# Peptides against a protein of PDB entry 7BDX: the designs that were tried, part 105

Target 1, 212 residues: chain A of PDB entry 7BDX
Amino acid sequence: EMGAAACTLLWGVSSSEEVVKAILGGDKALKFFSITGQTMESFVKSLDGDVQELDSDESQFVFALAGIVTNVAAIACGREFLVNSSRVLLDTILQLLGDLKPGQCTKLKVLMLMSLYNVSINLKGLKYISESPGFIPLLWWLLSDPDAEVCLHVLRLVQSVVLEPEVFSKSASEFRSSLPLQRILAMSKSRNPRLQTAAQELLEDLRTLEHN

## One batch from the design tools (peptide; aimed at target 1 S14)

Design b2_p30_3 (made by RFdiffusion4)
Pose (drawn by RFdiffusion4):
Structure b2_p30_3 (pose): chain A 212 residues (1-212), chain B 210 residues (1-210), chain P 30 residues (1-30)
Amino acid sequence: as target 1 above (212 residues)
Amino acid sequence: EMGAAACTLLWGVSSSEEVVKAILGGDKALKFFSITGQTMESFVKSLDGDVQELDSDESQFVFALAGIVTNVAAIACGREFLVNSSRVLLDTILQLLGDLKPGQCTKLKVLMLMSLYNVSINLKGLKYISESPGFIPLLWWLLSDPDAEVCLHVLRLVQSVVLEPEVFSKSASEFRSSLPLQRILAMSKSRNPRLQTAAQELLEDLRTLE
Amino acid sequence: AAAEAKAAARVAFLQALAAAKEAVVEALKA
């Protein structure tokens, strides 16, 4: 209970750039981010499906961990630190997104997809994520999630890699062969404007790159 | 005059999340949200045989109080703090909406309905408001108001209550059937565009979940 | 009783949140 309360406080204050700089400056953040991935992996493996039932100081603990990772990556030196020091944490995030079934731990998936988008803002972070093993199959599969907030963060991540045609050119062929054009087109007609324009903007960029 | 000027200044700065977080600790030493409800209750009681005066120092004081409550509830930890600590203030807001006759204190009713909508974004806040005494009769009473802006914010709150699970096993199935569907339909053909669209949106949501 | 204690602790947490920022920064720098 005490461990989760401290992680929740750290999640609250980690929204500040001043606090994020202080976390990376203290010589204990490397250990914190290594054991963070282990705790997130342990939490996901411990779930035999079901749902989460807002596990008392268990789910709030991992949510605080993913929330901190997201708030750190939201700061320039935070996403810089993560791609240099905590590459194993990025591997764990990408692995846990594929390991989590659609509809299972939706809040955890959005927090993780938000952190991957933030890390992709860093040039090396974009290279590391896009060059990870089943990255493209993972993207199209996360789009098969019924939750609209998960689909929105997948489209935002896809738009981020698509916005750097140099990195996008390495993962050619499968981007045209396996892309769920029908699902992205359905998302461009959703009554939710943020999801609708995200898919509309991604479709504009996808059609423009195939011709230009 | 001085009290209202300081409250208006606080309403201006309360649009910042940093300021809202700073306000939530101050409620301990000076019961800001406890005495806010008393001031709002005292103001409506003082309008015995009369309606609003406006441009007054007293009118802008309560407007600033309801505006601050709304700007606090607009921040995630603000609406979280209100539903945990200031449930009495939420009771007062819900009570004063029913106590105010139609056409009386229109601006105050809109600001109060905006704060209830914001608190309903919090899961416990939604339960607390929808499970409050006389809540459905209050929605009907507020929809009988001639002012379009008040009707719009009632429909926005009703839409917020209609969306999300609320157990869904006839707990929310009866809430939808008990609404003034005729008045919502009349407001769907309204000449006020903002009101017409809110009733239209709510009607779509009522039909979608039927 | 435990639910009430958790609720009170949560209220105290929200009240201390603004002051806790500076204290956390100082503790990390130290």

Design b2_p30_3_s1 (made by RFdiffusion4, then SolubleMPNN; from b2_p30_3, 17 letters changed)
Fold by OpenDDE base, seed 2:
Parts: C-alpha cells; structure tokens; sequence
Structure b2_p30_3_s1 (fold): chain B 212 residues (1-212), chain C 212 residues (1-212), chain A 30 residues (1-30)
C-alpha cells in the first residue's frame, strides 16, 4: 500500500518538466527505471492465473510506474534518457505489449502505448522502437484488441511510423504485406469519434504514401 | 525494492517547494501521510527483535518517508498541512522518538527530529508539538542519546521552545525542574563543533530567560 | 511541397502533444 501511494504521488508530480529533470538528474534514475521494467514484467507474468483486480494496490502501483514512464517520455530530456540509458525498459514495454492477450490489462496497455508514442516523438526513439524485433507484427496484434483506447493508441503509433519516411522506408515492404487494412477500415467506421478520426487519418496518410 | 526506489525519488524531488505544493494539492496527500505514519510505526515496532541492517530496503524506504515529511515541513504550506490535517503523523513521530532506545535508529531519529524542528518554525506547529503529552520528558530522553547528531537536533528543538515565550511560559516550571543541565553543559564542551555551539547557544538563551 | 510541409507541421504539432498525466487520467476514465 505505501509503495503504491508513494509511486502514485511520484506519478502525479512527474507531470512537471522540472520534476522530470530532477528525477533524471539524480544518480538513482537508472536504477529506478531498471527496477520499473522488472516490476512491470513481474506483474504481467503474475496475471497468467488470477484476474488481478484492476483496483488492487499492485495494479495501481504498476499503473503509476507506467504513468511515470509516460510523463518522463513526454519531456525531451526524458526521451533522450530512455533511448540512451533505459533501452531495456523500452524493450520490456514492447515485450509486455506482446505478452498481454487481447482485452487483458487494457489500462496498462494504454499507458504503455502512450509511453511508446511519447518516445516516438523524437526520431531516435521512433527508430529504436520501430527497429525492434517483431514490432510490425506487434502493432497488428495490438490492433486486434477489443478496447477502443488500445486501438486508438496503436493507430497513433502506426501513424508516427508512417509519417516518418526514414523509418517507414525500412519497414515499408513488411508493413504493406501485413497491413490489417480491413481492421483499420472497420475502425474508420467506429462510433468512437477519436478512434474513427485516427483510423481515417491513418488511411489518408497511407494513401498519400502509395501515390508517392 | 521498487517501493523504496520510488519513495527515494519522491524524497529527492520533494526538496522543491513546487513539488511539495503539488503533493499537497492532490487528493492523495492525506492518505499518503496517514500510511506514512503507519509504515514508520510498523518499522520501529519490528526492531524489537533483529538488528535490521541500516542499509536494508526497508530502512531506506522509511528514511525516505521521514525525509519527505521533513521536506514538506520545510515549506509553509507543508507545515500548515501537517498541523491541520496530519496531526496523527506528528503524534506518531513523537511517539516513535520515545519508543526508540538510545543509539537505536539514529539516522531515523535525526530525520524525525528535523521534521519536528521544521514544523516548529510556525507557532501553531510549535504549540502543537510542545503541548503533546510527555514532550518535555521526551526531549530529555532524546538528549541521553549517544549520537551527537541526535543530540544536536534535540537541542535545536529545545531552543525553538525556549525562544518562543508564549510556548515556553506554559511549560517553564516543568522545564526548569527537569532540565538536564549537566548533560547540556557536557555538550557545550563537545569536540563536535555544531553540538558545542548549539549547547552554548541554548545555555545563553536559558540564562537570558532566568534574568527576565 | 507546401502541402507536405503543412502535413509535416501538423504531424510535428500532433507529436508535440506528448501525453501528460492529465491525458493518462482521461484515458483511464474513459
């Protein structure tokens, strides 16, 4: 309980750029983010049995950790730190997104996807994530999620790849060959306006790339 | 381990006034400080058996909690919060200082004493602490500690009482009757320059009050 | 070229909307 409370407060204050800088300026940042990855992994591995109540202290703790990573990645120096010094954490997040089943830990998936999206704001981060083994199959696996928010954040991440020619060109053949076009088209007709818009925008971006 | 790491980072960033304001502005502050008191108490109660290694994750976690309280109390709004909304935490800290034996958990004692000193900066905080049951005997108990840093921070807290006539007048009779003058005199001859100075200053302040 | 620059600028503007705690909370409430 205390750990979750402390981590939740840290998550709350990490929305500040100055706090992120303070976190990263300390000698404990590396250790913290290393343990963060391990903790998130341990949590996801523990889910193979009991439906952990989403409101459990453990779940809240892991959500706070994912939130901290997201807030760190929202800041330029935070992205640089993650990409340069905490690649294992990024690898862990990608792995966990692959390990989770559709509909499993949707809130955590959203937070992790948001963190990856934030990392993808800088080209180095986007390159690192998109060059990860199985990244493209992972995107399509995640798009199979029944949760609209999960799908939304996947589409945003896909869009980040598509909109960066240097990154997209490296995976364009695999991307085109494996694109779940029917799934994206279905999302463009969603009743969820955010998901609908994101899918429409991505389809437009893809069409633009086919004509170029 | 993760809880200790998160709490340690929170401790580090809580040195900022803006971070303290952010902590206190959230709806989770009350719960956090309530659990903080409980956690510190549980830790101290666990010490009756095994010499917990000072470097244990548990010890570090509790140190970080005490550090956070100290940093919160260093800020005006933090003092007001503690005195108005977290009195139980202050009571717990006072109780724990009484429960710990001389030489036991010296670092924690120092942090707790620093937090109380910070609270004592405002008159309402000083009044609350000094009006606590057994406060004066507690001060003398703590002055029996073999650790110079513990004694230093006790002397500073005693000085805060002595320098506030409104507070001192209420306890002056008990204070005068129980004053460990020989102990304070011995400290004024300490080889530790900080302890020596603090003891000398307190003796001067006491002399000034006797002549008034 | 101007349309491509505008799209790049819109993309950069969208990328500059880094997810904050508030956005995370909003997503979790959703």
Amino acid sequence: as target 1 above (212 residues)
Amino acid sequence: as target 1 above (212 residues)
Amino acid sequence: EEEERRRKAEIEALRNLAATKEEVIAALKA
Scores: peptide ipSAE 0.017, ipTM 0.735, DockQ to the pose 0.015
OpenDDE base, seeds 1, 3, 4, 5: peptide ipSAE 0.016, 0.017, 0.027, 0.022; ipTM 0.733, 0.736, 0.753, 0.747; seeds 3, 4, 5 fail the geometry check

Design b2_p30_3_s3 (made by RFdiffusion4, then SolubleMPNN; from b2_p30_3, 17 letters changed)
Fold by OpenDDE base, seed 5:
Structure b2_p30_3_s3 (fold): chain B 212 residues (1-212), chain C 212 residues (1-212), chain A 30 residues (1-30)
Amino acid sequence: as target 1 above (212 residues)
Amino acid sequence: as target 1 above (212 residues)
Amino acid sequence: SEEERRLQAQVEALRNLAAKKEEVIKALKE
């Protein structure tokens, strides 16, 4: 209980850039993010049996951790820190997104995808994520999620890759061959306006890349 | 481990006034400080048998909690919050300081005493603490500590009471009768310059009050 | 309220502590 309460407060205050700088300026940042990855991994591995109540202290604790990572990645110095000093955490997030089934841990998936999107604002971060083994298959696995918010954040991450020619060129062949075009087309007809717009924009970006 | 790491980061960032405001502006502040008191109490009650390694994750967690309370109490709105909405926590701190033996949990005692001192900057806080049952016997008990830092922070708290006539007048008879004057005189001869100065100043303040 | 109950318990605990400390103080003066 106390850990979840403390972590939740830390999540809330980490929305401030100055707090992110304070977190990273301390001598404990590396340890914190290392343990964060381990804790998130332990949680996801524990899901294989018990319907973990989303309201459990453990779930709230892990959500707060993912939220902190997202808030850190929203800041330039936070992205630099994650990409330079916490690559293991990024690898863990990618792995956990792969280990989760469609419809499983939706809120956690959204937070993890938001963190990856924020990291992708940094070209070095985008390169690191996109060059990760199984990145493209992971995107398609995540697009199979029935949750519109999960799919939205996947499309945003895909768009970040597509909009960066230096990154897209390295994976363009695999990207084109494996793209779930029919799924993206279906999303462009979604009743969710955010998902609809994101899918339409991505389809337009992809068409532009085919003609160049 | 993760709880201690998160709480330690929260302690570090709580040195900022803006972070204290953010902590208190959230809907979770009351719950957090309630659980804080319970956690600190649980820790102190667990000490009766095992030499808890000062380096244990549990000890570090409790130190971080006490540090957060100290940092909150350093800010005007934080003092107002503690005195108005978290009196149970103040009572818990007073109780825990009483439950600890001389030389036991020195670092925790220092942090708790610092929090009480910071609360004493608010006249309402000073009144609340000084009117607490057993406050004067508690000061005597704490002054019996062999640790110079514990004694220093006790003397600072005593000085806060002595410098406030409205508060001191209510307890002046008990204060005069139970004050370990010989112990304070011994501290005024300490090789620790901070303790020496604090004891000298307090003795001068007490002499001034006897002549008035 | 639960808070009031806790406050009362803490006040009682502090009173008990005060009594114990007075005994210790007497013993130290002897």
Scores: peptide ipSAE 0.193, ipTM 0.720, DockQ to the pose 0.020
OpenDDE base, seeds 1, 2, 3, 4: peptide ipSAE 0.051, 0.073, 0.017, 0.010; ipTM 0.689, 0.702, 0.692, 0.656

Design b2_p30_4_s1 (made by RFdiffusion4, then SolubleMPNN; its pose is not in this set)
Fold by OpenDDE base, seed 4:
Structure b2_p30_4_s1 (fold): chain B 212 residues (1-212), chain C 212 residues (1-212), chain A 30 residues (1-30)
Amino acid sequence: as target 1 above (212 residues)
Amino acid sequence: as target 1 above (212 residues)
Amino acid sequence: SEKKKKEEQIKLALEALDKSIEAMEKKLAE
């Protein structure tokens, strides 16, 4: 209980850039983010294939941790820190997103995807994530999720890749060959306006790249 | 491990007034501080009369919690919050300070005393603490500690009482009758310059009150 | 071991994608 409460408060205050700087300026930041990855991994492994999201102190704790990472990655110095000094955490997030089944831990997936998206704002971060083994298959695995919010954040991450020529050029062949175009088209017709817009924008970006 | 790390980071960032405001502005603040008291109490009870301070994740966690309370109490809005909405936590801190033996949990005592001192900056806080059952005996119990840092913070808290006529007048009889003058005089001759100064100042304040 | 696990994960993801595409194609043809 107390750990989850403390971590939840830390999540809330980490929305401030000054708090992110304070977290990173301490000698404990490296250890904290290392343990964060381990804790998130332990949680995901404990789910033993259950599709239901546990409403527990442990779940809340892991949500808060993922939220902290997201907020850190929202700040330029935080992105730089994660990409330079906490790559193992990024690898863990990618792995966990792959280990989770469709419909499993939706909130956690959303937070992790948001963190990856924020990291992708940094070109070095985008390069690192996109060069991760199985990255493209992972995107499509995540895009198979029934949850509109998960799919939205996947589309945003895909868009980050597509909009960066230096990154997209390296994976363009695999990307084009495996693109779930029908899925994206279906999302562009979604009743969820955010999902619809994101899918439409991505389709437009892809069309632009095919004509060039 | 993770809980202690998260709480330690929260402690560090809570040194900022803006972070304190952010903590208090949330709907979770009341619950957090309630659980804080319970967690600290559970820790102190678990010591089973051992005089040694445990260097554990649990100890670190409790230190961080006490540190957060201290930092919250350092801010005007934080003091107001504690005195109005978290009195049980203050009562818990007073109780725990009484339950600990001389030399036991020195760092925790220091942090708790610092929190009480910070609360005492608010007249309402000072009134509340000083009107607590056994407050004066508690001060002398704490002043019997062999640790100079504990004694320093006790002297500071005593000084807060002495310097406030409205508060001191209510307890003046008990205070004068139980004052460990020899102990304070011994501290005024301490080789610790901070302790020496605090004891000297308190003795001067007491002399001034006797002449009026 | 870790490499093999990643390869298996990739394979599973691709199979899931293929099934999803087939299911959608079937739905669009109806």
Scores: peptide ipSAE 0.018, ipTM 0.690, DockQ to the pose 0.030
OpenDDE base, seeds 1, 2, 3, 5: peptide ipSAE 0.024, 0.000, 0.015, 0.009; ipTM 0.692, 0.652, 0.689, 0.680; seeds 1, 5 fail the geometry check

Design b2_p30_4_s2 (made by RFdiffusion4, then SolubleMPNN; its pose is not in this set)
Fold by OpenDDE base, seed 1:
Structure b2_p30_4_s2 (fold): chain B 212 residues (1-212), chain C 212 residues (1-212), chain A 30 residues (1-30)
Amino acid sequence: as target 1 above (212 residues)
Amino acid sequence: as target 1 above (212 residues)
Amino acid sequence: EEEEKKKAEIELALKALDESIKSMEEKLKK
């Protein structure tokens, strides 16, 4: 209980850039982000056996941790810190996104995808994420999720790769050969306007790249 | 481990007034401070049997909680919140200071005493603390501590009572009848310069009140 | 073992994708 309350408060206040700078300027930042990855991993490993109720204190604690990472990654110095000093945490987030089944831990997936998207604003972060083994298959695994919010954040991350020619050129062959075009086309016809728009924009960006 | 890390970060960033305002402006503040008191109480109750090593994750977590309360109480809106909406936490801090033996949990005592001192800057807070049952005996119990830093913060809290005529007049008879004058005089001869100064100032303030 | 596990996870993901595409195509034909 108390850990979840403290972590939830820290998540809330971490929406401020000044608070992110204060977190990162402290001698505790490295330890905090190291243990964050381990805690998130331990939680996901516990899901295979026990139907942990999505509303447990442990679930709320892990959501707050993922939220803190998202807020840190929203700030330039936070992205620099994650990409330079907390690569293991990024590896853990990528692994956990792969380990979770479609429809499993939707809220956690969204928070982790938002953190990866925020890291992808940094070219060094985008390179690191996109060069991770199995990254392209992972995008398609996540895009198979029945949740519209998960799919929206996957499409945004795919768009981050597509809009960066230096990164896209390295994976363009694999991307084109495995692209779930029918899934993206189905999303472009979604009743969810945010998902519909994101899928349409991505299809337009992809068409522009094929004609170049 | 992770709870202590998150709470320690929250403690560090709560040194900023803007962060205190952000904590208090959230819908989670009431729940956080309610559970804080319970967590601190549970920790102190665990000490009677198991020699919890002072360096445990649990100890560090409780120190961080007490530190957060101290930092909140350092700010005007934080004092107002504690005095209006978290009186149970103040009652818990007073109780725990009484339950701890001389020399026991020195760091926690200092943090709790600093929080009470910060609350005492508010006249409504000083009234609430000083009108608590057994407050004067509690001050003398704490002043028997062998630790110079504990004794220093007790003397500062005593001075807060002495310097407020409206509050001091209500307890002046009990205060004068039970005053450990020999203990305070011994502190005025301490080799610790901060303790020595605080004891001398308190003795001067008391002399001024006797001549008025 | 970790590479084999990752490969199995990728194969599972591809299978799930194919099933998702088929299911969506069936919904779009209605």
Scores: peptide ipSAE 0.022, ipTM 0.701, DockQ to the pose 0.029
OpenDDE base, seeds 2, 3, 4, 5: peptide ipSAE 0.000, 0.009, 0.021, 0.020; ipTM 0.665, 0.696, 0.705, 0.701

Design b2_p30_4_s3 (made by RFdiffusion4, then SolubleMPNN; its pose is not in this set)
Fold by OpenDDE base, seed 1:
Structure b2_p30_4_s3 (fold): chain B 212 residues (1-212), chain C 212 residues (1-212), chain A 30 residues (1-30)
Amino acid sequence: as target 1 above (212 residues)
Amino acid sequence: as target 1 above (212 residues)
Amino acid sequence: EEEKKKQEEIALAQEALDLSIKSMEEKLAS
């Protein structure tokens, strides 16, 4: 569909801060992001029956939508917009990450995790995401993914929680009791240098918090 | 469809020169504009049978595509791109303007005429459009439209031809022999002030050329 | 204590447009 091409072009140009401001300054932004969540949810629900080819027009369209959300969240005003006016979209992304099986829709998971990471740069956003029901179990579920890029972005999101004392203190007991330490230790020995570094840094950050 | 919303957002942000440069700087611009022409043509061909509601998602999508072309043509590098690398799209727009009946798809006609006018700002673009087969008959066909905005944009395109001596000299004999003078004179008395002014100015420009 | 500042990530447009374009060309040619 021409829709996927147009959406992919919109994703490409949304790498500019001025484009993100133009998207948000329009009277249509709220409606657009509301429908974005619905479209992404509809796509994920359709996967359980028919093996939608990962390369379908619909898949590419949903990837572009997730890319747009990521690029909006990369800008300060975009983070504020998502946290204040599009919480349903954030809830949808969290839900969809839980609904996807390990190894399923890897590219979409990466983009959704990147969007959540970018939202976590805002303290209000980090609080909102980390206080979501089942957030900690969701992180461990996602860390069970065989894909190194998915695991990398999970580790970065976990690190964002650990590095914020006000956020980590609220969940520290649950976090410590459920931490898949052996999985993270295995990742710290990965041949993927980015995954290896992220896992090592997280283990160091956790050790520092145990001594304080 | 989510496609129409994404395309409409892309149209909105394409009002920026930097966004147009980003669209054109991508390796995907050629293919995007090729498919744009095909999509617009498919839409116009579908109208002869089923009364597609003017407000359908498909209609809004095609309007957004035509709007993107207009905004690209408003920029110098965009005009160069269209004239050098997307001539098939210009040919398609000219053809579709001929295929549409008077009063049919008025908003689309206006956007397509605006795109051709913007292309005419480039002398190479004006030469290409004005040398197209059946161009002068097409202008008079479009000027038969009952819609004042369609007629206004036709008059502006005609004026762009008349104001360029190198272009007008090539077609002056055909132009003078076929000119719907009574129709233009009627427009110069229109209650629509923009249409009235455009028709008066064109009549003055034509009189000036007859005395030289 | 090196304040590990969170870095913003931009998702660059992938080959998704090329795949979408190919699919559309195939649909329009049928």
Scores: peptide ipSAE 0.190, ipTM 0.787, DockQ to the pose 0.049
OpenDDE base, seeds 2, 3, 4, 5: peptide ipSAE 0.024, 0.091, 0.096, 0.022; ipTM 0.775, 0.772, 0.772, 0.775; seeds 2, 3, 5 fail the geometry check

Design b2_p30_4_s4 (made by RFdiffusion4, then SolubleMPNN; its pose is not in this set)
Fold by OpenDDE base, seed 3:
Structure b2_p30_4_s4 (fold): chain B 212 residues (1-212), chain C 212 residues (1-212), chain A 30 residues (1-30)
Amino acid sequence: as target 1 above (212 residues)
Amino acid sequence: as target 1 above (212 residues)
Amino acid sequence: SKEAEKQKQIQLALEALDKSIEAMEKKLAE
């Protein structure tokens, strides 16, 4: 209980850039993010066994941890720190996103996807995550999720790859051969306006790449 | 482990006034400080049994909690919040300071005393804590501590009472009859310059009150 | 290995997605 409350407060205040700088300016940041990855991994591994209630203190704690990572990645110095000094955490997030089944831990998936998207704003971050083994199959696994918010953040991450020629050129063949075009087309007809727009924009970006 | 790390980071960033405002601006502040008091109480109660290693994750967690309370109380809006909305936490801190023996949990006692001193900057806070049952005996119990830093913060809290006529007048008879004058005089001769100064200033303030 | 299991799950998801697409296409052709 107390851990979840403290972590939730830290999540809330980490929305400030100055708080992110303060977190990273301490000698404890490396240890914190290392333990964060381990804690998130342990939680996700526990889900295959006992039905942990999604409303548990443990769930709230892990959500707050993912939220902190997301807020840190929203800031330039935070992205630099994660990409340079906490790659293991990024690898863990990528792994956990693959280990979770469609419809499982939706809120956590959204936060983790948001953190990866924020990391992708940095070209070095985008390169790192996109060059991870099985990255393209992972995107399509995540895009199979029934949740519109998960799919939205997957589409945004896909768009970040497509819009960066240096990254897209390396994976273009695999991307084109495995692209779930019909799924994206279906999303462009969604009643969810955010999902509809993201799918439509991605389709426009993909069409532009076919003509160039 | 993770709870202690998160709480330690929250402690570090709570040194900022803007972070204190952010903590208090959320609907979660009341719950957080309620659980904080319970957690600190549970920890102190556990010390009478098994020798909890002072370097444990639990110890670090509780120290960070006390540090957060101290930093919140350092800010005007934080004092207002604690005195108006979290009196149970203040009562808990007073109780725990009484339950701990001289030389026991020195670092925690210092943080708790610092928090009470910070609360005492607010007249309403000073009134509240000074009117607590057994407050004057508690001050003398704490002043018997062998630790110079504990004694320093006790003397500062005593000074806050002595310098406020509206508060001191209510307890003046009890205060004068129970004052460990010889102990304070001994502290005024301490080799610790901070303790020496605090004891000397308090003795001067007490002399001024005898002539008025 | 854990990685091999991950790749297997990814493949299963892709196959499920393909079936969903085929079902949707069939419904649009009706």
Scores: peptide ipSAE 0.146, ipTM 0.729, DockQ to the pose 0.025
OpenDDE base, seeds 1, 2, 4, 5: peptide ipSAE 0.043, 0.041, 0.043, 0.113; ipTM 0.712, 0.707, 0.712, 0.724; seeds 1, 2 fail the geometry check

Design b2_p30_5 (made by RFdiffusion4)
Pose (drawn by RFdiffusion4):
Parts: structure tokens; sequence; C-alpha cells
Structure b2_p30_5 (pose): chain A 212 residues (1-212), chain B 210 residues (1-210), chain P 30 residues (1-30)
């Protein structure tokens, strides 16, 4: 109970750049981020499907962990630190997104997809994520999730890699062969404007790159 | 005069999340949200045989109080704090909406309805508002108001209550059927564009979940 | 065991932040 309360407080204060700099400056953050991935992996493996039932100081604990990772990666030196020091945590995040079934732990998936987008803002972070093993199959599969907020964060991540045609050029062929053009087109007609324009903007960039 | 000037200044700075977080600790020593409800209750009671005066120092004081409550509830931890600590203030807001006759204190009713919408974004806040005494009769009473801005914010609150699970097993199925569908339909053909679109949106949501 | 280690490290980080940023920590606790 005490452990989750401290992680929740740290999640609250981690929204500040001054606090994020102080966390990386303290010589204990490396241990914190290595055992964070282990705790997130342990939490996901412990779920035999079901849902989560807002597990008392268990789900709130991992949510605080993913929330902290997201708030750290939101700061320039935070996403810089993560791609240099905590590459194993990035591997765990990418692994846990594929391991989580559609509709299972939706809040955890959005927090994790938000952190991957934030890390992709760093040039090395974008290279690391896009060059990870089944990255493209993972993207199109996360789009098969019924939750609209998950689809929105997948499209934002796809738009981020698509916005760097150099990195996009390494993962050619499968971007044209396997892309769920129909699902992205359906998302460009959603009554939710943020999801609709995200898919509309991604479609504009996808059609423009195939011709230019 | 001095009290209203300080409250207006606080309403201006309360649009910042940093300021809203700072306000939530101050409620301990000086019961800011406890005495806010008393001041709002005292103001409406003082309008015995009369309606609003406006441009007054007393009018802008309560407007600033309701504006601050709204700006606090606009921040996630603000609406979380209100539903945990300031449930009496939420009771007062819901009570004063019913106590205010149609056409009386229109600006105050809009600001109050905006704050209830914001608190309803919080899961417990939604339960607390929808399970409050006389809540459905209050929605009907507020929709009978001639002012379009008040009707718009009632429809926005009703839309917020209609969306999300709320158990969905006839707990929300009866809430939808008990609404003034005729008045919502009349407002869907309204000459006020903002009101017409809110009623149209609400009608789509009522039909979608039928 | 790992969860306890994370909890201890988070507490130590919070203590260091109380020294550096007492107002932000106090606002978050509120």
Amino acid sequence: as target 1 above (212 residues)
Amino acid sequence: EMGAAACTLLWGVSSSEEVVKAILGGDKALKFFSITGQTMESFVKSLDGDVQELDSDESQFVFALAGIVTNVAAIACGREFLVNSSRVLLDTILQLLGDLKPGQCTKLKVLMLMSLYNVSINLKGLKYISESPGFIPLLWWLLSDPDAEVCLHVLRLVQSVVLEPEVFSKSASEFRSSLPLQRILAMSKSRNPRLQTAAQELLEDLRTLE
Amino acid sequence: STAEEVGELAAEIVEELKEKFPELVEEAEA
C-alpha cells in the first residue's frame, strides 16, 4: 500500500520538467527504471485475462509506473535518458503491448503507447522503436483494438515514424503490404474529431509518400 | 467591493492547473469551498421578491465563486477533490439550481451547470450528481427555462449522464426513458444554433443507446 | 520483492524531492 502511494505521488510530481531533471540527476533512477520494466512485466504475466478490477494498490502501482515513464519521456532529457540508459524498459513496453490482448488493460496500453510516442520525438528513440522486432505487425494489430483511445495513440505513433521518411524507408514494403487501409479509412469517418483527424492526417501523409 | 475584486482576480488565475492545485490545500485552514456554498446560498436567499440586479458588487462576487468552482472542477484533481472533500458544496449547487426560479440568476445557473458537468467527468462525481435527490425533476425544471444558454448546459449535463455504463442494466435504460423527449425534440428544431446542435447531439445519443 | 524495491526507491526519490521542491510535493499531497 505504501509502495503504491509513493509511486502515485511521484506520478503526480513527474508532470514537471524540474522534477524530471531531478529524477535523472539522482544516481538511483537507473535502478528504478530497470526494476520498473520487471514490475510491469510481472503484472501483465500475472493476469489470466479477466479484466483488472482496478486492483487495489496493484493496478494503481503499475499505472503509476507507466505514468511516470510517460511523464519522463515527455521531457527532452527524459526521452534522451531512456534511449541511452533504459533500452530494456523500451523492449519491455513493446513486448507488453503485443502480449496484452485487445480490450485487456486498455489504460495500461494507452499509457505505454503515449510513452513510445514521446520517446519517438528523440531521433535515437525513433530509430530504436521502429527497428524493434515485430514493430510493423504490432502496429496493425493494436489498430484491431475496439477502444478508440488506443486506436488514436497507435495512429499518433504511426504518424510519428511516417513523418521521418528516412526511418520509414528502412521499414519499406511491409508498410504498403500490411497497412490496414480500410480501418484507417473507417477512422477518418468517426464522429470523434480527434480520432477522425488523426486518421485523416495519417491518410494524407500515406497517400502523399507513395507518389512524391 | 473589495471581496468581489479579490474573487474576480482568483477566477482569472484559476484557469491554470498550477493555481488549481495550490487552491486544494488552502481549503484545509480556511474552508474556502465550505464557505463558498454558504455565500452562494446566502445570495440566492437574499433575492426574496426580486430577480438578478447585475453590474453589482454582490452579483460579481458569487459569479466569481461559481466561476472558481468550475475552473477547479475543470482540472482532474480538482473534480476529484470536490467529490471527496466538498460534497456539501455540490449539494448546495444542486439545491440552488432547483431553488432558483426560471429567468432568475441566469448567469449564475449557467456557471453552476458548467461546474456540475465538469465534476461529472470524474466517475464518482457522475454517481454523486445522478444519485442526488430530485435530480431528474431538476433536469425537467431547468429545461423549462426560457434562456437558451441555461437549456444548452442542462442538455450538456444530460448528455454527460447518458454516456458511459452507469451499470447499463436498466439503471441507465430507465434514466433515458424518463427524460422530456418532447422538449429535447423542440430544442432540436431551435433557432439558436448552439442549442439546436446540443439537442440534436443528445437525440443522436439517446437513439444510439436505445 | 521487486515491487518492494520499487516502493523503497520511490520513497527515497520523494524524500529527495521534498528537499528540492517542497511546494510541488505539498501541492501533490493535497

